Peptides against a protein of PDB entry 3V4L. Designs and how they scored, part 224

Target 1, 386 residues: chain A of PDB entry 3V4L
Amino acid sequence: GQPLAKDKVALLIGNMSYWEHPKLKAPLVDVYELTNLLRQLDFKVVSLLDLTEYEMCNAVDEFLLLLDKGVYGLLYYAGHGYENFGNSFMVPVDAPNPYRSENCLCVQNILKLMQEKETGLNVFLLDMCRKRNDYDDTIPILDALKVTANIVFGYATCQGAEAFEIQHSGLANGIFMKFLKDRLLEDKKITVLLDEVAEDMGKCHLTKGRQALEIRSSLSEKRALTDPVQGAPCSAEALVRNLQWAKAHELPESMCLKFQCGVHIQLGFAAEFSNVMIIYTSIVHKPPEIIMCDAYVTDFPLDLDIDPKHANKGTPEETGSYLVSKDLPKHCLYTRLSSLQKLKEHLIFTVCLSYQYSGLEDTVEEKQEVNVGKPLIAKLDMHRGL

## One batch from the design tools (peptide; made by RFdiffusion4, then SolubleMPNN)

Design b2_p22_6_s3 (from b2_p22_6, 8 letters changed)
Fold by OpenDDE base, seed 3:
Structure b2_p22_6_s3 (fold): chain B 386 residues (1-386), chain A 22 residues (1-22)
Amino acid sequence: as target 1 above (386 residues)
Amino acid sequence: KADVPVMGVITDEEVEEIKKKL
C-alpha cells in the first residue's frame, strides 16, 4: 500500500539579523514560501525567524515533543552555518565571532533525538554553508546513529563549500529554495524530488562551480512529502501533539473597542510567522463632530523591544511586512511584533485614540488597556529559564 | 573579525558581470 504518515510536522528556522555576523535577507522569503507549501502538504508547520541559541534549543525541544512513532519530521534551516567532521552546525543570531560548536546547534544531535522518537521519516533541508570552521577544534564524539533507513538530508551546497544568497534590492529566494519550491508539491519519493532539484540548480549559471545540492539518504522506502496523514488520531499522544501545535498558531480574536467619545475601533491580528504578528487598527465608527481620529498602539512589554518609530505605520510594508500585506485589511495603522518568542507574560498594550472635534484646536486622547493573552509561539514559553 | 564560515552574498554587480560572460 502507499506509505501513511501518522502525522507530519515541520520546524522552519530562518536566521537573518545576526549580531556579530553579516545580515541575510533570503531566509525571510524562504521560510515564508516553504511554510505555505508544507501547509498545502498537510504539515503542521512552526516557522521562526531570528532565534538566539537558547530560543533555537527550545524550538527544537518543542518540535521533538510533536514527534512520535511513524510521524514525519522535517527540519528546515536557512542561515549561517558550518560543517566540521561531517557534523552540521546551525548558527544562532546571538552567536559570538568567532563561533564554536558550543554556541551552535548540531543537526546530528537533533537526528539522534528524532530516531529515539521512532519517526517514520526524517528530512533535513539545510540552506547554510558547509565550510569547515577552523576556530572550532572540537571533535564531537557522536554515538553511532541507529539504522532506521528513513533519513534524508538535502544540503544547499557540497561539503566544504559555501551556500549563497542573491541580494537584490527586492525580496528574493535563496538559491536552494528558488528551485525546491517549484518541485516540493510533486508526488515523488523525497530523494527523487531532491535529485530533480539538484539537476535544476546545476543548470543555474550564477552558481555553476560555486554551489551544488548534495543529497544524503538512507531512505529504503518510497516515502514522499505528499504521503497522506493517517485519518483517525489513534492515541492520547496524537491529541496532545495536535493541541501543542494548535497553541503555537492561535491568534488573538479581533476586538471592537468603544471609546467614551463614541468612536469604535476594530483591533485585528495576523500571523506572518509563528513568532511574528501584525497588529492593525481601524476606525469603524466615528461621530460626525470628530474631524480627525487615529488609533495608536503603545506601551508594549519591554521584552518585545518595540521601537515606537516603527509602530503605527500607514502600510504593512512600512513595518517590514512585505509578504502578508495583500491579506491584510486596507486603511489601517499597522504594527509588526517580530520577537513573540521573547514574551514572558501576557501581551498587554495600550490603544490610544487621538482625536479632534470640529471647532476645537486641541487634540483629545482616550486610552484603553488591552490584554490578548499569549499569541502564537508565546504560548510555548520558549524563554523558560532566561 | 575572525574569518568564520558565513553565507555567501552574490551582489547585483557580480550578477551583471556573470551575465556579461554568458
Scores: peptide ipSAE 0.368, ipTM 0.857, DockQ to the pose 0.886
Fold by OpenDDE base, seed 1:
Structure b2_p22_6_s3 (fold): chain B 386 residues (1-386), chain A 22 residues (1-22)
Amino acid sequence: as target 1 above (386 residues)
Amino acid sequence: KADVPVMGVITDEEVEEIKKKL
């Protein structure tokens, strides 16, 4: 019969905003597009941008809690990376220059932990460099992996090579995702699908002789990303997994704020990623005596590192939100919260209404504090592991 | 800066040069 997945879970990490390394652009688009494709494949997807070492460890730990016997696990990473002695290292955004294995996450260590969960399929999609890091002399003593015939690695590049992004003036995919996205929904054994992606990438003149997809697999069964999820969650573990995923994707409810001047504001929320939320404000009612009014959001928790210069923009794009702007209401002020994983407490912020009466030169302000609880990934207490 | 392995970038100029050679 066709294989069944007990469930399907994906962790997607895109690191771009490196502190000590070149900034990337492709991971933004790649994580977003892959998230949408994997959701069409009935994956529970956690999508995270710009993680520190600690945040990456916690994201992996939370991902491992979602894994169980017969679950399909997919890890995607886009960012800087290296390969030493056949071990792949994902580089966090806070990694020093030079970075070493002690500053990075070893993919083979994650694989070991996934094998302990008795997963039905383990897929790694690694959109990173595979060059040797000569500043890391550490030879990882990895324990012998269990012989599980359910592992697939798709490397964006061959061993000892670079992976590439295309820096267009606009949004662009990395080379790997550009070809992967066109085939990802095909009902094929995952290794056959990746082999077709490798053939398509091999026709690309931009990367010819620079980047080639490598597939490593022990997969003995005909398993596909299209394999149906086994019906209603009958186990306590499956219920917990569904609840954890649902919590990590719960948006705050839209609010109607009423000010003393009689202005009414709609406050709304949208998810771009599991750790990235857009707040938008709109004036839904204005008394005729008020000629101008704007609703600003301010006084965010310091842990979110929100630059006021990028808050309260007339377009989502001016906040750095290029992907979900089509799905947002028009004629709002927009603010992008890009680091929800840093939020330890409830998201409390101020809505400030600035307004002017007809025939008065002075601007009046009214403020209202808003508590929206823990939005999205901030519901997962990723901080409790220390 | 140390020469650590980083993601490669193909610039618009490089893309145009490759297109001119095809």
Scores: peptide ipSAE 0.375, ipTM 0.861, DockQ to the pose 0.913
Fold by OpenDDE base, seed 4:
Structure b2_p22_6_s3 (fold): chain B 386 residues (1-386), chain A 22 residues (1-22)
Amino acid sequence: as target 1 above (386 residues)
Amino acid sequence: KADVPVMGVITDEEVEEIKKKL
């Protein structure tokens, strides 16, 4: 019979905005497109951009809480990385220069923890370099992995090689995701699917002799990403997993704010990623005596590092949101919150209405404080212990 | 800066050079 997944869970991490290393661009598009594809495959997807070491550790811990016996786990990473002694290290955005294993997450340690959960399938898709880091002489003493015969690694490049992104003037996929996305929905054994992706990538003249997909697998069963999820969650653990995932993806409800001047503002929220939210404001009612009015969002928590220069934009693209702009309402002011993982408390901010009456030169301001609780990933409290 | 392994970048110039060799 076709294998059944008890559930399907994916963690996608895209690191781009490195402090001490070259900035990347492809992980933005790659995480977004892969999120949409995995959702069509009935995966519970957590998608995170630009994580620190501590935030990456917490994201992995929360992902491991979603894993259980017979669950399919998929970890995707796009960013800087290295491979020492057959151990793959994902580099956080706050990693020093040079970075070492103590500043990075070891994929094989994550695999060990996934094997303790008795998962049905473990898929790692690693869009990172696999060069040796000569500044790291640490040999991690990994405990012997269990023989689970349910492991697949798709490496964007060969051992000792670089992975590449193509920095076009526009948004483009990384090389690995460009070929992976075209086949990801196919009802094939995951190793066969990745072999076909390797053949497609091998035809690319840009990567020929520079980057090639490597597949490392111990997969005894015909498991596919298309494998159906087993029906209604019968276990307490499956209910907890569903609630935990739902909690991490709950947007604030849209609000209608009423000001004393009689202006009504619609405040809305959209998820770009699990840690990235767009706030948008629109004027839904304006008294005829008011000739001009704008609704700005201000006074955000300092932990979110919101640059006011990128807030309250006339387009989503001016905030740095290039992906969800088609799904957003038009004629709003837009603000992108790109670091929701950093939120320690409730998201409290001010909606400031600036307006002019007919025949008065002076602008009037009215302010209303808004508390939207903990949106999206901020509900997981990824800062517990700082 | 230390020469640590980082993601490679293929530039638009390199893409156009590769296209000219095809």
Scores: peptide ipSAE 0.362, ipTM 0.853, DockQ to the pose 0.904
Fold by OpenDDE base, seed 5:
Structure b2_p22_6_s3 (fold): chain B 386 residues (1-386), chain A 22 residues (1-22)
Amino acid sequence: as target 1 above (386 residues)
Amino acid sequence: KADVPVMGVITDEEVEEIKKKL
């Protein structure tokens, strides 16, 4: 019969906004497009941008809690990285310059922990450099991996080589994702799919002789990303996994706020990523005696580091939201919360209504506090060890 | 700053130079 997955879970990490290293652009588009493709493949996808070392560790721990016997696990990473002694290191955004293994996440340690879960398939897609870091003399003593015959690595580049992004003026994919996305939905064994991606990338004149896909696999079975999830959750653990994933993807309900002046504001929420949410406000009712009326969001939790200069924009693009802007309602004010993983408390903020009556010179303000609980990834409490 | 491994960048100029050689 066709292979069945017990479930399918993916963690996608895109690091771009490095503190001490060159900023990247491609991971934004790559994580977003891969998220949408994996969702079409019935994956439970957690998508995270710009994680610190601590936040990456917690994201991996939460991902490992979603894994169980016969579950398909996929880890995608786009960002800076290196390879020492056959160990791949993902570089967090807060990594020092120079960074070492103690500042980074070892992919082979994650693989060990995935093997302990008795997963049905382990896929690593590593869109990072594989160059040696000569500032890290640490030989990681990794425990011997189990022979599980269910492992696939897709490396965006060869051992000791760099991976590249194309620095276009617009939004563009990285080289690996550009070719991966065109084949990802194909009903093929994952190693055959990646081999076809390698052939397509090998035709690219931009990266010819600079970057080539490397496939490392022990996959003995015909497993595909298209393999159907088994029917209704047969175990308490599967129910818990489904509930835990659902919590990490729960948006706040849209609200209709009513002010004393008779103005009604629609407050809405949209997910760009598991840690990135857009808040939007619109005036849905205004009394005729009110000539001007604006609704601003303010007083966000300090942990979110929201600059008021970047809040309450007339377009999603002015907030830095280019990917979901087509799916948002028009004629709103938009605010992008890009660091929901930092939220320690409930998301409490103020909606401030500024308005003017016909024939009065003075602007009137009304304020309403809104508590939306913990949105999206903030429900996982990824900060609990700080 | 120390020379640590980082993602390479292909510039728009490099892209246009490659296109001219095709």
Scores: peptide ipSAE 0.370, ipTM 0.859, DockQ to the pose 0.902

Design b2_p22_6_s4 (from b2_p22_6, 8 letters changed)
Fold by OpenDDE base, seed 5:
Structure b2_p22_6_s4 (fold): chain B 386 residues (1-386), chain A 22 residues (1-22)
Amino acid sequence: as target 1 above (386 residues)
Amino acid sequence: MADVPVAGVITDEEVEEILKKL
């Protein structure tokens, strides 16, 4: 019979906005496109951009809580990284210069923890450099991995080489994702799919002699990303996993705010990533005596570090939202919250209505406070130290 | 800055040079 997954869970991390290292661009598009493909494959996807060390640790811990016997786990990482002594290190955005193993996440440690969950398939897709870091002299004493036949590594590059992005004038994929996305939906054994991606990359003139996909696998079974999820959640653990995932993807409900002047504002919410939300406002009713009327969002929690200069834009693109802009309502003001993982409290903010009456020179303001609870990833309380 | 491993970049100029050789 076709293999069945008990469930399918993916964590996608794209680090771009490094503090002490060169900024990247490809991880934005790569995480977004991979998220949409994995959702078509019935994966529960958590997609996160620009994580600190602490935020990456918590994201991995929450991902490991979603894993159980016969679950398919996929970890994707795009960002800076290195490989020392066969150990792969993912570099957080707050990593110092130089960074060391103590500032980074070891993929083989994550694999060890995934093997303890008795998962049906473990896939690691590592879109990062595999050069040695000469500033890290630490030899990780990794405990021997369990002998399991359900692990697949897709390294975007070979050992000692770089992974590349193309600095084109537009939004472009990294080299690995450019080829992976064209095959990811194919009903093939995951190692066969990745081998075909490696052949496609090997034909590309941009990558010849620069980057080559490396596949490491213990996978003895025919497992595919297309394998169907086993039907009704029969276990308490499956119900908990479904509830935990649903919490991390729950958007606030759209609201209709009514001001004392008789103006009505529609307030709406859209997810770009699990930690990135767009707020949009539109005037849906205006009394005829009001000649001018604008609705701004302000007074956000300080933990979100929202610059007012980047809030309340006339287009999604002016906020830095290039991927979901087509799916948003038109003729709104848009605000992008890009760091929802930093939210410790409820998302409370002010909607400020500025308006002018016909025949009065003075602008009038009305304000309403809005509490939308904890949106998206902020429901996982990623700031609670264990 | 310390010389730490970072992602490689293929520039627009390098892309154009490769495309001109095809």
Scores: peptide ipSAE 0.288, ipTM 0.813, DockQ to the pose 0.898
Fold by OpenDDE base, seed 2:
Structure b2_p22_6_s4 (fold): chain B 386 residues (1-386), chain A 22 residues (1-22)
Amino acid sequence: as target 1 above (386 residues)
Amino acid sequence: MADVPVAGVITDEEVEEILKKL
């Protein structure tokens, strides 16, 4: 019969805003497009941008809680990385210069933990460099991996090579994602699908002699990303997994705020990623005696590190949100919260209405505090223990 | 800066040079 997945879970990490290293751009687009494709494949997707070492460790731990016997696990990483002695290291955004294995996440350690969960399929898609880091002379004593015939590595590049992004004037994919996205929905064994992606990359003149896909697999079964999820979650474990994923994807409900002057504001929320949310405000009713009014969001929790200069923009693009702007209502003020993983408490903020009456020179302000609880990934308490 | 492994960038200039050779 066709193989069935008990469930399908993906963790996607895109690191671009490095503190001590060159900034990247492709991980933004790559994580977003891959999220949308994996959702069409019935994956439960957690998508995270710009994680510190601690935040990456917690994201992996939360991902491992979603894994169980016969579950398909997919880890995607786009960012800086290296390979020493056949071990792949993902570089967090807070990694020092130079970084070492002690500052990075070892993919083979994550694989060990996934094997302990008795997963049905383990897919690693590593869009990072595989060059040796000569500043890291440590040989990690990794515990011997169990012999499981269910592992697939798709390396965006060959051993000792770089992975590349194309810095066009617009949003562009990394080279790996550019070819992967065209085939990802195909009902093929995952190793056959990746081999076709490797052939497509090999035909491209931009990649020729620069980047080549490497596939490493122990996969003995005909497993595909298209494999259907085994029917209704009848197990207590499947219910827990569904609830845990649902918590990490709960948006605040849209609110209609009513001010004393008779102005009504619609406050709305949109997810760009599991840790990135856009707040938008729109005036839905204005009394005719009010000639001008604007609704600003202010007084965010300090843990979110929100610069007021980047808040309350006339377009989503001015906040740095280029991907979801088509799905947002027009004629709002937009604020992008890019670090929801840092939120320790409830998201409490102020909506400030500034307005002017016809024939009065002075502006009037009214303020309303809003508590939206813990949005998206902030429900997982990724900071429990600091 | 230490020469640590970082992702490569293909510049617009390099893309144009490749496309001119096709």
Scores: peptide ipSAE 0.289, ipTM 0.815, DockQ to the pose 0.906
Fold by OpenDDE base, seed 4:
Structure b2_p22_6_s4 (fold): chain B 386 residues (1-386), chain A 22 residues (1-22)
Amino acid sequence: as target 1 above (386 residues)
Amino acid sequence: MADVPVAGVITDEEVEEILKKL
């Protein structure tokens, strides 16, 4: 029979906004598209952009809490990285120059921890460089991996090679994701699917002699990403996992704010990623005496590093949100919160209504404080260890 | 900057050069 997954969980990390390294663009699109595809495959997806070392460690720890016996675990990473002595290192955005293993996450350590969970399938999709880092002479003492025969690595590139992105004037995928996305929904054994992706990539003139997909697997069973999830959660652990995932993906409810002047504002929320939320404001009622009226969001927690120059934009794209603009309501002011993992406290901010009465030159302001609790990933308190 | 492994970039100019050779 077709294998059953007890559940399916994915952690997707896209690092692009490096402090001490070249900035990337592809991870934004790649994480977004892969998130949408894995959701169609009934994966519980946590999608995170631009994580520090500490935030990456906590994201992996929270992902490991979602893993259990017979669960399918998928880790995707897009960003800078290296491979020393057959160990793959994911580079956080705060990594120094040069970075070392002490500043990075070792994928084989994550695999060890996944094997301790008795997972049904472990898939690693690593869209990163596999060059040696000559500044890192550390040989990590890895504990011996268990023989679980349920491991698949898809490396976007060969050992000792670079992974590439195409810097077109628009949003483009990385080369690996460009080919992976076209096949990801196919009901095939995951190794067969990746072999077909490797063949498609091998036909691309841009990658020919530069990048080739490497597949490393010990997968003894015919497991696919399309394998159905076992029905209703029959264990306490499965219920806890479902609740923990749901908690990490709960958006604030849309709010209707009423101001003393009689203006009504709708405040809405949309998730771009598990750590990226768009706030949007719209005027839903305006008295006829008010000729000009705008609703701004301000006074955000300092931990979010919100530049006011990128807040309250007339389009989602002006905030840096290029992907979800089709699903957002039109004629709003938009603000993108890109670092929800940094929230230590509740998300409290001010809605400032600026308006003008007919026949008065002066603008009037009314303010209302809004507490939306901990949105999305901020409910996991990824900073509790600092 | 130290010569650390970083993701490669294929530029628009490089894409155009490859496409002109096809």
Scores: peptide ipSAE 0.286, ipTM 0.815, DockQ to the pose 0.911
Fold by OpenDDE base, seed 3:
Formats: structure tokens, C-alpha cells, sequence
Structure b2_p22_6_s4 (fold): chain B 386 residues (1-386), chain A 22 residues (1-22)
């Protein structure tokens, strides 16, 4: 019969905004497009941008809690990385220069922990460099992996090579994701799908002699990303997994605020990623005596590091939200919260209404505090250890 | 900066040079 997944879970990490290293652009588009494709494949997807070492460790730990016997686990990473002695290291955004293995996450350690969960399939898609880091002299003594015959690595590049992005004036995919996205929905064994992606990449003149996909697999069964999820969650563990995933994707409900002047504001929320939310405000009712009226959001928690100069923009694009702008309501003020993983407490902020009456030169302000609880990934309390 | 492994960038100029050679 066709293989069945007990469930399908994916963690996607895109690191771009490095502190001590060159900034990247492709991981933004790559994580977003891959998230949408994996959701069409009935994956439970957690998508995270710009994680520190501590945040990456917690994201992996939460991902491992979603894994169980016969679950399909997919880890995607786009960012800086290296490979020493066949061990792949993902570089966090706070990694020092030079970085070492102690500053990075070892993919083979994650694989060991996935094998302890008795997963049905383990897929790693690593869109990072595989050059040796000569500043790291550490030889990791890894325990021998179990023979589970269910492992697939798709490396965006060959051993000792770089992975590339194309820095157009606009948003573009990395080279690996450009070819992967065209094949990902195909009902094929995952190793056959990746081999076709490797052939497509090999035909591209931009990649020829620069980047080649490497596939490493022990997968003995005909497993595909299209494999159906086994029906109703019959176990307590499956219910817990579904609840944990649902918590990480719960948006605040849209609300109507009423001010004393008689202005009504719609406050709305949209997810770009599991750790990135857009807040938008719109005037839904204005008394005729009020000639000008704007609704600003302010007084965010300090842990979110929100620059007021980047808040309350007339377009989503002016906030850095280029991907979801088509799905947002028009004629709002927009604010992008890009670091929801840093939120320790409830998201409390102020809505400030600034308005002017007909025939008065002075601007009047009214304020309301709003508590929206813990949105999206902030429900997982990724900072409980700090 | 230390010469640590970082993702490669293909510039618009390099893309145009490749496309002109095709």
C-alpha cells in the first residue's frame, strides 16, 4: 500500500540579519514559499526568521516535541553554515566572527534526536555553505547514528562549496529553492524528486561550475512528501502535537476600538511567519466634525526592539512586508513585528488616535491600551530559560 | 573580518555578463 505518515511536521529557519557576518536576502522568500508549499502537503510548518543561538536551540527542541513514532520530520535551513568532517553546522545570527562549533547547531545532533523519536522519515534541506571552517579545529565526537533507513539530506551545494543567492534589486529565491519549489508538490519518492531538482539545477548556466545539489540518503522505502497523513489523531500524543502546533499559529482576533470622540478603529493582525506579525489599523467610522484622523500603534514591549521610525507605515512594503502585502486590507497604517520569539510577556501596546476638529488648528489625542496575549510563536515561551 | 564560510552572492552585473555570453 502507499506509505502513511502518522503526522508531518516541518521546521523552517531562515537567517539573514547577521550581526558579525554578511547579510542575506534569499532566506526571506525561500522560507515563505517553502512554508506555503509544505502547507499544501499537509505539513504542520513552523517558519522562523533571524534566530540567535539560544532561539535556534529552543526552536529545535519544540520541533522535537512535535516528533513521534512514524511522524515525518522536515528541517529546512537557509543561512550561513559550514561543514567540518561531514558534520553540518547552522550559523545563528548572533554568531561571533570567527564562529566555532560551540556557537552553532550541529545537524547530525538533531538527526540523532529525531532517530530517538522513531520518526517515519527524516528530511534535511540545507541551503547553506559546505566549506570547511578552518577557525574551528574541534573534531565532534558524535555517537554512531542508528540504522533507521529513513534519512534524506538535500544539500543545496556539494561538499567544500558555497551556496549562492542572486542579489537582484528585488526579492529573489536562492538557487536551491528556485528549482526545489517547481518539483516539491510532485508525488515522487523524495530522493527521486531531489534528483530531478539536481538535474534542473545542472542545466542552469548561472549555477554551472558554481553550485551542484548533493543528495545523501539511506531511505529504503518509497516515501514521498505527498504521503497522506494517517486519519483521526487516536493518541494523546497526537492531540498534544496538534495543540502545540495550533498555539504557534494562533493570531489575535481582529477588534473594533471605540474612542470618546466617536471614532471607531479596526485593529487587525496578519502572520508573515511564525515569529513575524503585521499589525494594521483602519478608521471604520469618523464623525463628520473630525476632518483628519490617524490611528498609531506605540508603546510596544522593549523585548521586541521596535523602532518607531519603521512603525505606522502607509504601505506594508515600507515596513519590510513584501510577501503578504497582497492579502492585507488597503488604506491602513501598518507595523511589522519581526521578533515575536523575544516576547516574554503578553503583547501589550497603545493605540493612539490623533485627530483634528473642523475649525480647530490643534490636534487632539486619545489613547487605549490593548492586550492581545501571546501571538503566534510567542505562545511557546522560547525564552523561559533566560 | 575573519575569512569564515559565508553564502556566495551572484551580482546583477555577473548575471548580465553570463547572459551576454549565452
Amino acid sequence: as target 1 above (386 residues)
Amino acid sequence: MADVPVAGVITDEEVEEILKKL
Scores: peptide ipSAE 0.267, ipTM 0.799, DockQ to the pose 0.906

